# Peptides against a protein of PDB entry 2L5G: the designs that were tried, part 12

Target 1, 41 residues: chain A of PDB entry 2L5G
Amino acid sequence: LSKEELIQNMDRVDREITMVEQQISKLKKKQQQLEEEAAKP

## One batch from the design tools (peptide; aimed at target 1 K28 Q31)

Design b2_p17_2 (made by RFdiffusion4)
Pose (drawn by RFdiffusion4):
Structure b2_p17_2 (pose): chain A 41 residues (1-41), chain P 17 residues (1-17)
Amino acid sequence: as target 1 above (41 residues)
Amino acid sequence: AAIEEALEEAEEEAEEA
């Protein structure tokens, strides 16, 4: 199209990934509490 | 561990699709 308008679309997509990836990082830490509680006597 | 396994399964299913 213009080697510019299409480039801008790539930057928006990359931002969406960081939101999904941020949720997994928080969920992974939550597992620690559940895993740590289950391993406790 | 459970989230890692679920992510591996989701990758396999995405490759098959």

Design b2_p17_2_s1 (made by RFdiffusion4, then SolubleMPNN; from b2_p17_2, 11 letters changed)
Fold by OpenDDE base, seed 4:
Structure b2_p17_2_s1 (fold): chain B 41 residues (1-41), chain A 17 residues (1-17)
Amino acid sequence: as target 1 above (41 residues)
Amino acid sequence: SELEKALEELRKRLELE
């Protein structure tokens, strides 16, 4: 791998991390909504 | 270097995950 290929792979991983963080945030919000709905009589 | 900057960015993202 060239230095340029390593940087490109790192930029890809950074984008993947960003997508996973956004998914985790959405799942945490959905979990909280379901917990709040299940706690209502 | 550009490589050092990219390493530092990835480290920051991993700490926020």
Scores: peptide ipSAE 0.047, ipTM 0.576, DockQ to the pose 0.033
OpenDDE base, seeds 1, 2, 3, 5: peptide ipSAE 0.043, 0.046, 0.045, 0.042; ipTM 0.588, 0.595, 0.595, 0.574; seed 3 fails the geometry check

Design b2_p17_2_s2 (made by RFdiffusion4, then SolubleMPNN; from b2_p17_2, 12 letters changed)
Fold by OpenDDE base, seed 5:
Structure b2_p17_2_s2 (fold): chain B 41 residues (1-41), chain A 17 residues (1-17)
Amino acid sequence: as target 1 above (41 residues)
Amino acid sequence: SQLEKALQELLKQLELE
């Protein structure tokens, strides 16, 4: 891999990490909402 | 990101083309 290919792969991985972290945050928020709704009598 | 910056600095230090 060239230096440029390595940097491009880093940029890609960093974007993928950011997307996954945002998905985890959204899922955690949905989980909390479902838990709060299920706890209502 | 911080990771990209650190790795870019390592690549620079290795004088990789």
Scores: peptide ipSAE 0.064, ipTM 0.657, DockQ to the pose 0.028
OpenDDE base, seeds 1, 2, 3, 4: peptide ipSAE 0.033, 0.056, 0.061, 0.031; ipTM 0.228, 0.640, 0.652, 0.240; seed 1 fails the geometry check

Design b2_p17_2_s3 (made by RFdiffusion4, then SolubleMPNN; from b2_p17_2, 12 letters changed)
Fold by OpenDDE base, seed 3:
Structure b2_p17_2_s3 (fold): chain B 41 residues (1-41), chain A 17 residues (1-17)
Amino acid sequence: as target 1 above (41 residues)
Amino acid sequence: SELEKLLEELKKLLEKL
């Protein structure tokens, strides 16, 4: 791997992290909504 | 995130090599 190929792989990983974090945030929000609805009488 | 910041710092170091 050249220096340039290593930087390109790091840029790819950075984008993949952002996408996974957005998915986790969406799932946590759905979980919270289900917990709030289950706590209502 | 913390990991994204670390990756960006490492990229900036690699550009100086």
Scores: peptide ipSAE 0.045, ipTM 0.582, DockQ to the pose 0.040
OpenDDE base, seeds 1, 2, 4, 5: peptide ipSAE 0.030, 0.044, 0.031, 0.045; ipTM 0.540, 0.579, 0.541, 0.581

Design b2_p17_2_s4 (made by RFdiffusion4, then SolubleMPNN; from b2_p17_2, 11 letters changed)
Fold by OpenDDE base, seed 2:
Structure b2_p17_2_s4 (fold): chain B 41 residues (1-41), chain A 17 residues (1-17)
Amino acid sequence: as target 1 above (41 residues)
Amino acid sequence: KQIEELIKKLEELKKLA
């Protein structure tokens, strides 16, 4: 791997981490909504 | 924090390229 390829791979990993964090945030919000709905009498 | 550190490392490597 060249230095340029390493930089490109790090930039890719940074984007992938950001996408996964956004997915986790959306899933946590959905989980909270389901828990709030299940807690209603 | 971890992403911010990764971005900083990426910026440092880009300056050396």
Scores: peptide ipSAE 0.041, ipTM 0.576, DockQ to the pose 0.036
OpenDDE base, seeds 1, 3, 4, 5: peptide ipSAE 0.035, 0.036, 0.040, 0.040; ipTM 0.561, 0.563, 0.579, 0.569

Design b2_p17_3 (made by RFdiffusion4)
Pose (drawn by RFdiffusion4):
Structure b2_p17_3 (pose): chain A 41 residues (1-41), chain P 17 residues (1-17)
Amino acid sequence: as target 1 above (41 residues)
Amino acid sequence: ELEEEIEELKEEIEELE
């Protein structure tokens, strides 16, 4: 289209990945508490 | 109950990936 308007769409998509990826990092740490609680005597 | 909660979280993470 203009080698610019389409480039801007790529930057918006990359931002959405970071929100999903941020949720997985918080959920992974939550597993530590559950995994640590389950391994405790 | 803790094992079930861990399994559910693993399923949710796989769906997000």

Design b2_p17_3_s1 (made by RFdiffusion4, then SolubleMPNN; from b2_p17_3, 8 letters changed)
Fold by OpenDDE base, seed 4:
Structure b2_p17_3_s1 (fold): chain B 41 residues (1-41), chain A 17 residues (1-17)
Amino acid sequence: as target 1 above (41 residues)
Amino acid sequence: DIEKQIKELEEEIKKLE
C-alpha cells in the first residue's frame, strides 16, 4: 500500500465509523421514545 | 430488537478501531 492508499483507507474507515455512530444515536433516540411512550398511562 | 441492533453496531465500530 502506498501512503496515499493508506490515507484513502483511513478516510473510508472514518466515514464508516461516523455512519455507524449516527445509526446508534438514531436507535438510542427510538429506544428512549418507546420507553417514554410505555411510561404514559 | 433495538438493543440487539445497538450491540451489533458497537461491535462493528470496535472492529474498525
Scores: peptide ipSAE 0.057, ipTM 0.664, DockQ to the pose 0.143
OpenDDE base, seeds 1, 2, 3, 5: peptide ipSAE 0.055, 0.056, 0.057, 0.057; ipTM 0.658, 0.660, 0.662, 0.662

Design b2_p17_3_s2 (made by RFdiffusion4, then SolubleMPNN; from b2_p17_3, 7 letters changed)
Fold by OpenDDE base, seed 4:
Structure b2_p17_3_s2 (fold): chain B 41 residues (1-41), chain A 17 residues (1-17)
Amino acid sequence: as target 1 above (41 residues)
Amino acid sequence: SIKKEIEQLKEEIKKLE
């Protein structure tokens, strides 16, 4: 792996992490909504 | 954060010859 290929792979991983973090945030919001709905009588 | 660590490591790698 060249230095350039390593940087390109790190850029890819950073983008993938951002997408996963957004998915986690969406799932956490959905979890909170379900918990709030389940807590209503 | 993992993102900050990646950005730091990228800047270190860019400085390597």
Scores: peptide ipSAE 0.183, ipTM 0.750, DockQ to the pose 0.023
OpenDDE base, seeds 1, 2, 3, 5: peptide ipSAE 0.180, 0.179, 0.178, 0.178; ipTM 0.749, 0.748, 0.749, 0.747

Design b2_p17_3_s3 (made by RFdiffusion4, then SolubleMPNN; from b2_p17_3, 8 letters changed; failed a check: too like the target's own chain)
Amino acid sequence: SIEEQIKQLEEEIAKLE

Design b2_p17_3_s4 (made by RFdiffusion4, then SolubleMPNN; from b2_p17_3, 7 letters changed)
Fold by OpenDDE base, seed 2:
Structure b2_p17_3_s4 (fold): chain B 41 residues (1-41), chain A 17 residues (1-17)
Amino acid sequence: as target 1 above (41 residues)
Amino acid sequence: SIEKEIQELEEEIKKLE
């Protein structure tokens, strides 16, 4: 692997992590909404 | 389960790092 290939692989992984973290954030927000709705009488 | 899906995604991140 060249230095450039290693940087490209790192940049790919960083993008994949960011996408998964955004999914986690959406799911956590949905979890909170369900908990708030379940707490209503 | 949302909690299970979050855990699966956190485990996926951990494999990429």
Scores: peptide ipSAE 0.065, ipTM 0.665, DockQ to the pose 0.141
OpenDDE base, seeds 1, 3, 4, 5: peptide ipSAE 0.059, 0.064, 0.061, 0.063; ipTM 0.658, 0.665, 0.663, 0.662

Design b2_p17_4 (made by RFdiffusion4)
Pose (drawn by RFdiffusion4):
Structure b2_p17_4 (pose): chain A 41 residues (1-41), chain P 17 residues (1-17)
Amino acid sequence: as target 1 above (41 residues)
Amino acid sequence: EREELEEELEELEEEIE
């Protein structure tokens, strides 16, 4: 289309990945508490 | 209580997948 309007769409998509990826990092740490509690005597 | 924690871990693994 204009080698510019389409480039801008790529930057918006990359932002959405970071929000999903931020959720998985928080969920992974939550597993530590559950994994640590389960391994405790 | 441990079995409930194992179930919660399985659910979290499924949500991550």

Design b2_p17_4_s1 (made by RFdiffusion4, then SolubleMPNN; from b2_p17_4, 6 letters changed)
Fold by OpenDDE base, seed 5:
Structure b2_p17_4_s1 (fold): chain B 41 residues (1-41), chain A 17 residues (1-17)
Amino acid sequence: as target 1 above (41 residues)
Amino acid sequence: KRKELLEELKKLEEEIK
């Protein structure tokens, strides 16, 4: 791999990490909403 | 992944010197 290809792969991985972190945050918020709704009488 | 790419980048930078 060239130095340029490694930098491009790093930037791609950082974007993929950010997308996965946003998905995890969304799933945690949904879990919290379901737990709050299940705790309501 | 990112750490591995950074360590490979450092190795390439040492080989190009």
Scores: peptide ipSAE 0.050, ipTM 0.586, DockQ to the pose 0.014
OpenDDE base, seeds 1, 2, 3, 4: peptide ipSAE 0.023, 0.030, 0.049, 0.025; ipTM 0.402, 0.460, 0.581, 0.401

Design b2_p17_4_s2 (made by RFdiffusion4, then SolubleMPNN; from b2_p17_4, 10 letters changed)
Fold by OpenDDE base, seed 5:
Structure b2_p17_4_s2 (fold): chain B 41 residues (1-41), chain A 17 residues (1-17)
Amino acid sequence: as target 1 above (41 residues)
Amino acid sequence: KREQILKELQKLKEELA
């Protein structure tokens, strides 16, 4: 692996982490909405 | 912080290419 390939892999992993963090945030918001709806009589 | 690191990595990539 060249230094360029390592930097490219780091940038790719950072983009993938960002996408996963956004998915987790959306899932947490959906979970909260479901918990709020389930708490209504 | 993360955005700054990405800009620094992009700069290093351009300097090595």
Scores: peptide ipSAE 0.062, ipTM 0.608, DockQ to the pose 0.016
OpenDDE base, seeds 1, 2, 3, 4: peptide ipSAE 0.052, 0.053, 0.050, 0.020; ipTM 0.592, 0.591, 0.586, 0.438

Design b2_p17_4_s3 (made by RFdiffusion4, then SolubleMPNN; from b2_p17_4, 7 letters changed)
Fold by OpenDDE base, seed 2:
Structure b2_p17_4_s3 (fold): chain B 41 residues (1-41), chain A 17 residues (1-17)
Amino acid sequence: as target 1 above (41 residues)
Amino acid sequence: RREKILQELKELEEEIA
């Protein structure tokens, strides 16, 4: 693998991490909404 | 996986230098 191919693979992984973090944030927000709705009388 | 790519990049930089 060239240095350039390793950098490109790193950039791809950093994008995949960002996408997973955004999905975790959405799921945490959905969890909080479900907990708030379940706490309503 | 990122740490592995960074380690492989470091090893390649040491071979090219």
Scores: peptide ipSAE 0.047, ipTM 0.581, DockQ to the pose 0.015
OpenDDE base, seeds 1, 3, 4, 5: peptide ipSAE 0.021, 0.022, 0.020, 0.046; ipTM 0.251, 0.241, 0.244, 0.580

Design b2_p17_4_s4 (made by RFdiffusion4, then SolubleMPNN; from b2_p17_4, 8 letters changed)
Fold by OpenDDE base, seed 5:
Structure b2_p17_4_s4 (fold): chain B 41 residues (1-41), chain A 17 residues (1-17)
Amino acid sequence: as target 1 above (41 residues)
Amino acid sequence: KKEKILKELKELEEEIK
């Protein structure tokens, strides 16, 4: 792999991290909503 | 998922040095 290909792979991984973090945030918000709904009489 | 991506990122950072 050239240094340029390694940098491009790093940039790709950084984007994938961001996507996974957004997915985790969405799942945490859904969990919280379900917990709040389950706590309502 | 996040931990695997963070590991891959660290491996790439060491290969660029």
Scores: peptide ipSAE 0.028, ipTM 0.541, DockQ to the pose 0.026
OpenDDE base, seeds 1, 2, 3, 4: peptide ipSAE 0.025, 0.025, 0.024, 0.018; ipTM 0.430, 0.424, 0.427, 0.289

Design b2_p17_5 (made by RFdiffusion4; failed a check: too like the target's own chain)
Pose (drawn by RFdiffusion4):
Structure b2_p17_5 (pose): chain A 41 residues (1-41), chain P 17 residues (1-17)
Amino acid sequence: as target 1 above (41 residues)
Amino acid sequence: MVEQQISKLKKKQQQLE
């Protein structure tokens, strides 16, 4: 299309990944509490 | 792919609860 308008669409998509990826990182830490609580006597 | 990983994590958390 213009080697520019399409480049801009790539940058918006990369941002959406960071939001999904930020949720997995928080959910992984939550597992620690649940895993740590389950391993406690 | 990343959304499928979230679904697997949620299933694992439900098993832990």

Design b2_p17_5_s1 (made by RFdiffusion4, then SolubleMPNN; from b2_p17_5 with M1S V2L; failed a check: too like the target's own chain)
Amino acid sequence: SLEQQISKLKKKQQQLE

Design b2_p17_5_s2 (made by RFdiffusion4, then SolubleMPNN; from b2_p17_5 with M1S V2L Q14E; failed a check: too like the target's own chain)
Amino acid sequence: SLEQQISKLKKKQEQLE

Design b2_p17_5_s3 (made by RFdiffusion4, then SolubleMPNN; from b2_p17_5, 5 letters changed; failed a check: too like the target's own chain)
Amino acid sequence: SLEQQIEKLKKKQEELE

Design b2_p17_5_s4 (made by RFdiffusion4, then SolubleMPNN; from b2_p17_5 with M1D V2L K11E Q14K; failed a check: too like the target's own chain)
Amino acid sequence: DLEQQISKLKEKQKQLE

Design b2_p17_6 (made by RFdiffusion4)
Pose (drawn by RFdiffusion4):
Structure b2_p17_6 (pose): chain A 41 residues (1-41), chain P 17 residues (1-17)
Amino acid sequence: as target 1 above (41 residues)
Amino acid sequence: ELEEEIEELEEEIEELK
């Protein structure tokens, strides 16, 4: 289209990945508590 | 349940790529 308007769409998509990826990092740390509580005597 | 939710989020990331 203009080698510019389409480039801008790529930047918006990359932002959406960081939000999904941020949720997985918080959920992984939550597993530690559950995994640590289950391994405790 | 938490592992399933993580798998679903990994699939959504693959679709976005």

Design b2_p17_6_s1 (made by RFdiffusion4, then SolubleMPNN; from b2_p17_6, 7 letters changed)
Fold by OpenDDE base, seed 4:
Structure b2_p17_6_s1 (fold): chain B 41 residues (1-41), chain A 17 residues (1-17)
Amino acid sequence: as target 1 above (41 residues)
Amino acid sequence: SLEEEIKKLQKKLEELK
């Protein structure tokens, strides 16, 4: 792999990490909202 | 379920790091 190909692979992995972390955060927030709404009388 | 989807994404995150 060239230096440019290595950088492109790192950038791809960094984007994938960011996307997965954002998805986890959004789903955890939805879970909390459902738990809070279910706890209301 | 949300819990199972979170667990799958957490596993994927650990594979990326």
Scores: peptide ipSAE 0.456, ipTM 0.862, DockQ to the pose 0.848
OpenDDE base, seeds 1, 2, 3, 5: peptide ipSAE 0.454, 0.453, 0.454, 0.455; ipTM 0.861, 0.861, 0.862, 0.861

Design b2_p17_6_s2 (made by RFdiffusion4, then SolubleMPNN; from b2_p17_6, 6 letters changed)
Fold by OpenDDE base, seed 5:
Structure b2_p17_6_s2 (fold): chain B 41 residues (1-41), chain A 17 residues (1-17)
Amino acid sequence: as target 1 above (41 residues)
Amino acid sequence: ELEKEIQELQEKLQELK
């Protein structure tokens, strides 16, 4: 692996991390919304 | 209901870090 390939792989992993963290955040917000809606009379 | 999907994504996040 060249230094450039290692940097590209790191940048790819960092993007994948960001995407997964955003997905988790979105799902947690949806869960909270469903719980808040279920708690409303 | 979303707990499983959140857990699977948390496991994936742990593998990436």
Scores: peptide ipSAE 0.468, ipTM 0.867, DockQ to the pose 0.853
OpenDDE base, seeds 1, 2, 3, 4: peptide ipSAE 0.464, 0.464, 0.467, 0.465; ipTM 0.866, 0.866, 0.867, 0.866

Design b2_p17_6_s3 (made by RFdiffusion4, then SolubleMPNN; from b2_p17_6, 7 letters changed)
Fold by OpenDDE base, seed 5:
Structure b2_p17_6_s3 (fold): chain B 41 residues (1-41), chain A 17 residues (1-17)
Amino acid sequence: as target 1 above (41 residues)
Amino acid sequence: DLEKEIEELQKKLQELK
């Protein structure tokens, strides 16, 4: 692997991490919204 | 099931880090 290929692989992994963290955050917010709506009379 | 989907994504996140 060239230095450029290593950097590109790191950048790809960093993007994948960011995407997964955003997905988790979105789903946790949806879960919280469902719990809050279920707790309303 | 949101809890299972969150758990699967947390496992994926652990594999990426």
Scores: peptide ipSAE 0.469, ipTM 0.868, DockQ to the pose 0.855
OpenDDE base, seeds 1, 2, 3, 4: peptide ipSAE 0.467, 0.465, 0.469, 0.466; ipTM 0.868, 0.867, 0.868, 0.868

Design b2_p17_6_s4 (made by RFdiffusion4, then SolubleMPNN; from b2_p17_6, 8 letters changed)
Fold by OpenDDE base, seed 1:
Structure b2_p17_6_s4 (fold): chain B 41 residues (1-41), chain A 17 residues (1-17)
Amino acid sequence: as target 1 above (41 residues)
Amino acid sequence: SLEKEIQELQQKLQELK
């Protein structure tokens, strides 16, 4: 791999990390909402 | 389930880092 290809691969991975972290955050928020609703009498 | 999906994404995140 050239230096340019390595940088492009790093940038791709960084974007994928960001997307996965955002998805986890959204699902954890939904989980918390369901737990809060289930805890209501 | 949401828990399984979160776990799968956490595993994917670990593989990316």
Scores: peptide ipSAE 0.519, ipTM 0.880, DockQ to the pose 0.843
OpenDDE base, seeds 2, 3, 4, 5: peptide ipSAE 0.518, 0.517, 0.518, 0.516; ipTM 0.880, 0.880, 0.880, 0.880

Design b2_p17_7 (made by RFdiffusion4)
Pose (drawn by RFdiffusion4):
Structure b2_p17_7 (pose): chain A 41 residues (1-41), chain P 17 residues (1-17)
Amino acid sequence: as target 1 above (41 residues)
Amino acid sequence: EELEEELEELEEEMEEL
C-alpha cells in the first residue's frame, strides 16, 4: 500500500504479543508456589 | 489433591494462551 501504513500494523501486533507473554510469565511463577506447596512435607 | 487440581487447571489455561 505505501510501505509505511502496513509497517505501522506490524508494530501494533508486536504489542499484543507482549501482553500474552506477560500473562504466561506471571502464571509460571504461580506454579512455583503450588509446586513448592505440594513438595513440602 | 486440591493442589493437583489447581495445577491441572493452570496448565490448561496456559495451553489455551

Design b2_p17_7_s1 (made by RFdiffusion4, then SolubleMPNN; from b2_p17_7, 9 letters changed)
Fold by OpenDDE base, seed 2:
Structure b2_p17_7_s1 (fold): chain B 41 residues (1-41), chain A 17 residues (1-17)
Amino acid sequence: as target 1 above (41 residues)
Amino acid sequence: DEIKEQLKKLEEEIKKL
């Protein structure tokens, strides 16, 4: 791996982290909504 | 985001090599 290929792989990992964090945030919001609906009498 | 900050620090170190 060249220095340039290593930097490109790090930029890719940064994008993948951002995508996973956005998915986690969406899932947490959905979980909260399901918990709020399940807590209604 | 701590992981993204660590990655950015490593990228800047690699660019200096």
Scores: peptide ipSAE 0.096, ipTM 0.695, DockQ to the pose 0.021
OpenDDE base, seeds 1, 3, 4, 5: peptide ipSAE 0.087, 0.082, 0.090, 0.086; ipTM 0.685, 0.683, 0.685, 0.685

Design b2_p17_7_s2 (made by RFdiffusion4, then SolubleMPNN; from b2_p17_7, 9 letters changed)
Fold by OpenDDE base, seed 2:
Structure b2_p17_7_s2 (fold): chain B 41 residues (1-41), chain A 17 residues (1-17)
Amino acid sequence: as target 1 above (41 residues)
Amino acid sequence: SSIAKQMEELEKEMAEL
């Protein structure tokens, strides 16, 4: 791999990390909503 | 629930990354 290909792969991974972090945040919020609904009598 | 289905869809999208 050239230095340029390594930089491009790093930039791709950084974008994928950001997408996964946003999805984790959405899933955690949905999990909390389910827990709050399950805790209602 | 609608919320559980949305979680399953997001989990599938994450598995495709």
Scores: peptide ipSAE 0.039, ipTM 0.614, DockQ to the pose 0.226
OpenDDE base, seeds 1, 3, 4, 5: peptide ipSAE 0.039, 0.039, 0.030, 0.039; ipTM 0.613, 0.611, 0.571, 0.614

Design b2_p17_7_s3 (made by RFdiffusion4, then SolubleMPNN; from b2_p17_7, 9 letters changed)
Fold by OpenDDE base, seed 2:
Structure b2_p17_7_s3 (fold): chain B 41 residues (1-41), chain A 17 residues (1-17)
Amino acid sequence: as target 1 above (41 residues)
Amino acid sequence: SEIEKQLKKLQEEMAKL
């Protein structure tokens, strides 16, 4: 692999990490909403 | 996970430089 291919792979992984972090944030927000709804009498 | 596989691959590639 060239240095350029290594940098491209790094940038790809960084984008995928960011995407998964956004998914985790959305899931945590949904969890909080469900917990708040379940706590209503 | 797929990210863990990619990170591992990247680390293996860096170790070859």
Scores: peptide ipSAE 0.039, ipTM 0.563, DockQ to the pose 0.027
OpenDDE base, seeds 1, 3, 4, 5: peptide ipSAE 0.030, 0.028, 0.034, 0.030; ipTM 0.515, 0.511, 0.260, 0.512

Design b2_p17_7_s4 (made by RFdiffusion4, then SolubleMPNN; from b2_p17_7, 7 letters changed; failed a check: too like the target's own chain)
Amino acid sequence: SEIEKKLKELEEEMAKL

Design b2_p17_8 (made by RFdiffusion4)
Pose (drawn by RFdiffusion4):
Structure b2_p17_8 (pose): chain A 41 residues (1-41), chain P 17 residues (1-17)
Amino acid sequence: as target 1 above (41 residues)
Amino acid sequence: EELKEEIEELKKEIEEL
């Protein structure tokens, strides 16, 4: 289209990935508590 | 057992993401 308007769409998509990826990192740390509690005597 | 259920549910939520 203009080698510019389409480039801008790529930047918006990359932002959405960081939000999903941020949720997995918080959920992974939550597993530590559950995994640590389950391994405790 | 409740902790294993919660871990399984959390793994499913991560796989869905």

Design b2_p17_8_s1 (made by RFdiffusion4, then SolubleMPNN; from b2_p17_8, 9 letters changed)
Fold by OpenDDE base, seed 3:
Structure b2_p17_8_s1 (fold): chain B 41 residues (1-41), chain A 17 residues (1-17)
Amino acid sequence: as target 1 above (41 residues)
Amino acid sequence: SSIQEQLEKLEKEIAEL
């Protein structure tokens, strides 16, 4: 791999991480909502 | 829960990137 190909692969992985982190954030919010509803008397 | 299983899956996916 050239230096340029390595940088391109790093940029790709960074985008994939960002997409997965956004999915985790959405699921954590849903989990918190379920926990809040379960804590209501 | 299904949500917890999905969180664990995504956390694993991040660790593999």
Scores: peptide ipSAE 0.038, ipTM 0.525, DockQ to the pose 0.153
OpenDDE base, seeds 1, 2, 4, 5: peptide ipSAE 0.036, 0.028, 0.031, 0.028; ipTM 0.518, 0.519, 0.524, 0.513

Design b2_p17_8_s2 (made by RFdiffusion4, then SolubleMPNN; from b2_p17_8, 11 letters changed; failed a check: too like the target's own chain)
Amino acid sequence: SEIQEQLKKLEEEIAKL

Design b2_p17_8_s3 (made by RFdiffusion4, then SolubleMPNN; from b2_p17_8, 12 letters changed; failed a check: too like the target's own chain)
Amino acid sequence: SKIQEELKKLEEEMAKL

Design b2_p17_8_s4 (made by RFdiffusion4, then SolubleMPNN; from b2_p17_8, 11 letters changed; failed a check: too like the target's own chain)
Amino acid sequence: SKIQEELKKLEEEIAKL

## One batch from the design tools (peptide; aimed at target 1 K28 Q31 L34 A38)

Design b2_p18_1 (made by RFdiffusion4)
Pose (drawn by RFdiffusion4):
Structure b2_p18_1 (pose): chain A 41 residues (1-41), chain P 18 residues (1-18)
Amino acid sequence: as target 1 above (41 residues)
Amino acid sequence: KEELEEQLEELEEEMEEL
């Protein structure tokens, strides 16, 4: 289209990945508490 | 511990869906 309007769409998509990826890093740490509680005597 | 294993399985399923 204009080698510019389409480039801007790529930057918006990259921002959405960071939000999903941020949720997984928080959920992974939550597993530590559950994994640590299960391994405790 | 059984309830914690069930919560872990649910969280693995939710992560696979993401």

Design b2_p18_1_s1 (made by RFdiffusion4, then SolubleMPNN; from b2_p18_1, 10 letters changed; failed a check: too like the target's own chain)
Amino acid sequence: REKIEKELQKLEEEIAKL

Design b2_p18_1_s2 (made by RFdiffusion4, then SolubleMPNN; from b2_p18_1, 10 letters changed; failed a check: too like the target's own chain)
Amino acid sequence: RKKIEEELKKLEEELAKL

Design b2_p18_1_s3 (made by RFdiffusion4, then SolubleMPNN; from b2_p18_1, 10 letters changed; failed a check: too like the target's own chain)
Amino acid sequence: REEIQKQIQQLEEEIAKL

Design b2_p18_1_s4 (made by RFdiffusion4, then SolubleMPNN; from b2_p18_1, 10 letters changed; failed a check: too like the target's own chain)
Amino acid sequence: REKILEELKQLEEELAKL

Design b2_p18_2 (made by RFdiffusion4; failed a check: too like the target's own chain)
Pose (drawn by RFdiffusion4):
Structure b2_p18_2 (pose): chain A 41 residues (1-41), chain P 18 residues (1-18)
Amino acid sequence: as target 1 above (41 residues)
Amino acid sequence: QQISKLKKKQQQLEEEAA
């Protein structure tokens, strides 16, 4: 289309990945509490 | 898909703790 309008769409998509990826990082740490609680005597 | 797998693993851990 103009080697510029389409480039801008790529930058917006990359921002959406960071939000999904940030949720998995928080959920992984939550597993530590549950995994640590379950391994406790 | 990764989030759904993680939620299933957390449910299993919650069942084991309960």

Design b2_p18_2_s1 (made by RFdiffusion4, then SolubleMPNN; from b2_p18_2 with Q1S Q2E S4E A17L; failed a check: too like the target's own chain)
Amino acid sequence: SEIEKLKKKQQQLEEELA

Design b2_p18_2_s2 (made by RFdiffusion4, then SolubleMPNN; from b2_p18_2 with Q1S Q2E A17L; failed a check: too like the target's own chain)
Amino acid sequence: SEISKLKKKQQQLEEELA

Design b2_p18_2_s3 (made by RFdiffusion4, then SolubleMPNN; from b2_p18_2, 5 letters changed; failed a check: too like the target's own chain)
Amino acid sequence: SEIEKLKKKQQQLEEKLA

Design b2_p18_2_s4 (made by RFdiffusion4, then SolubleMPNN; from b2_p18_2, 5 letters changed; failed a check: too like the target's own chain)
Amino acid sequence: SEIEELKKKQQQLEEELA

Design b2_p18_3 (made by RFdiffusion4)
Pose (drawn by RFdiffusion4):
Formats: sequence, C-alpha cells, structure tokens
Structure b2_p18_3 (pose): chain A 41 residues (1-41), chain P 18 residues (1-18)
Amino acid sequence: as target 1 above (41 residues)
Amino acid sequence: KEELKEQLEELKEQQEEL
C-alpha cells in the first residue's frame, strides 16, 4: 500500500505478543509455588 | 497434594490454550 501504513501494523501485532508472553512468565512462577508445595514433606 | 496436582493440570491446560 505505501511501505509505511503496512509497517505500522507490524508494530501493533508485536505488542500483542508481549502481553500473551507476559502472562506465561507469571504462570510459570506460579507453578514454582505449586511444585514447591507438592515436593515438601 | 492431590488438590495441588489438579491445580497444576489446570494451569498446564491454560498454558496450552494460550
């Protein structure tokens, strides 16, 4: 289209990924508590 | 420990869905 309007759409998509990826990092740390509690005597 | 294993399974399912 203009080598510019389409480039801007790529930047918006990259931001969405960071939000999903941020949720997996928080959920992975939550597993530590559950995994640590299950391994405790 | 059984309830914690169930919560871990639920969290893995939520991760797979993401």

Design b2_p18_3_s1 (made by RFdiffusion4, then SolubleMPNN; from b2_p18_3, 11 letters changed; failed a check: too like the target's own chain)
Amino acid sequence: REEIEKQLQKLEEEMAKL

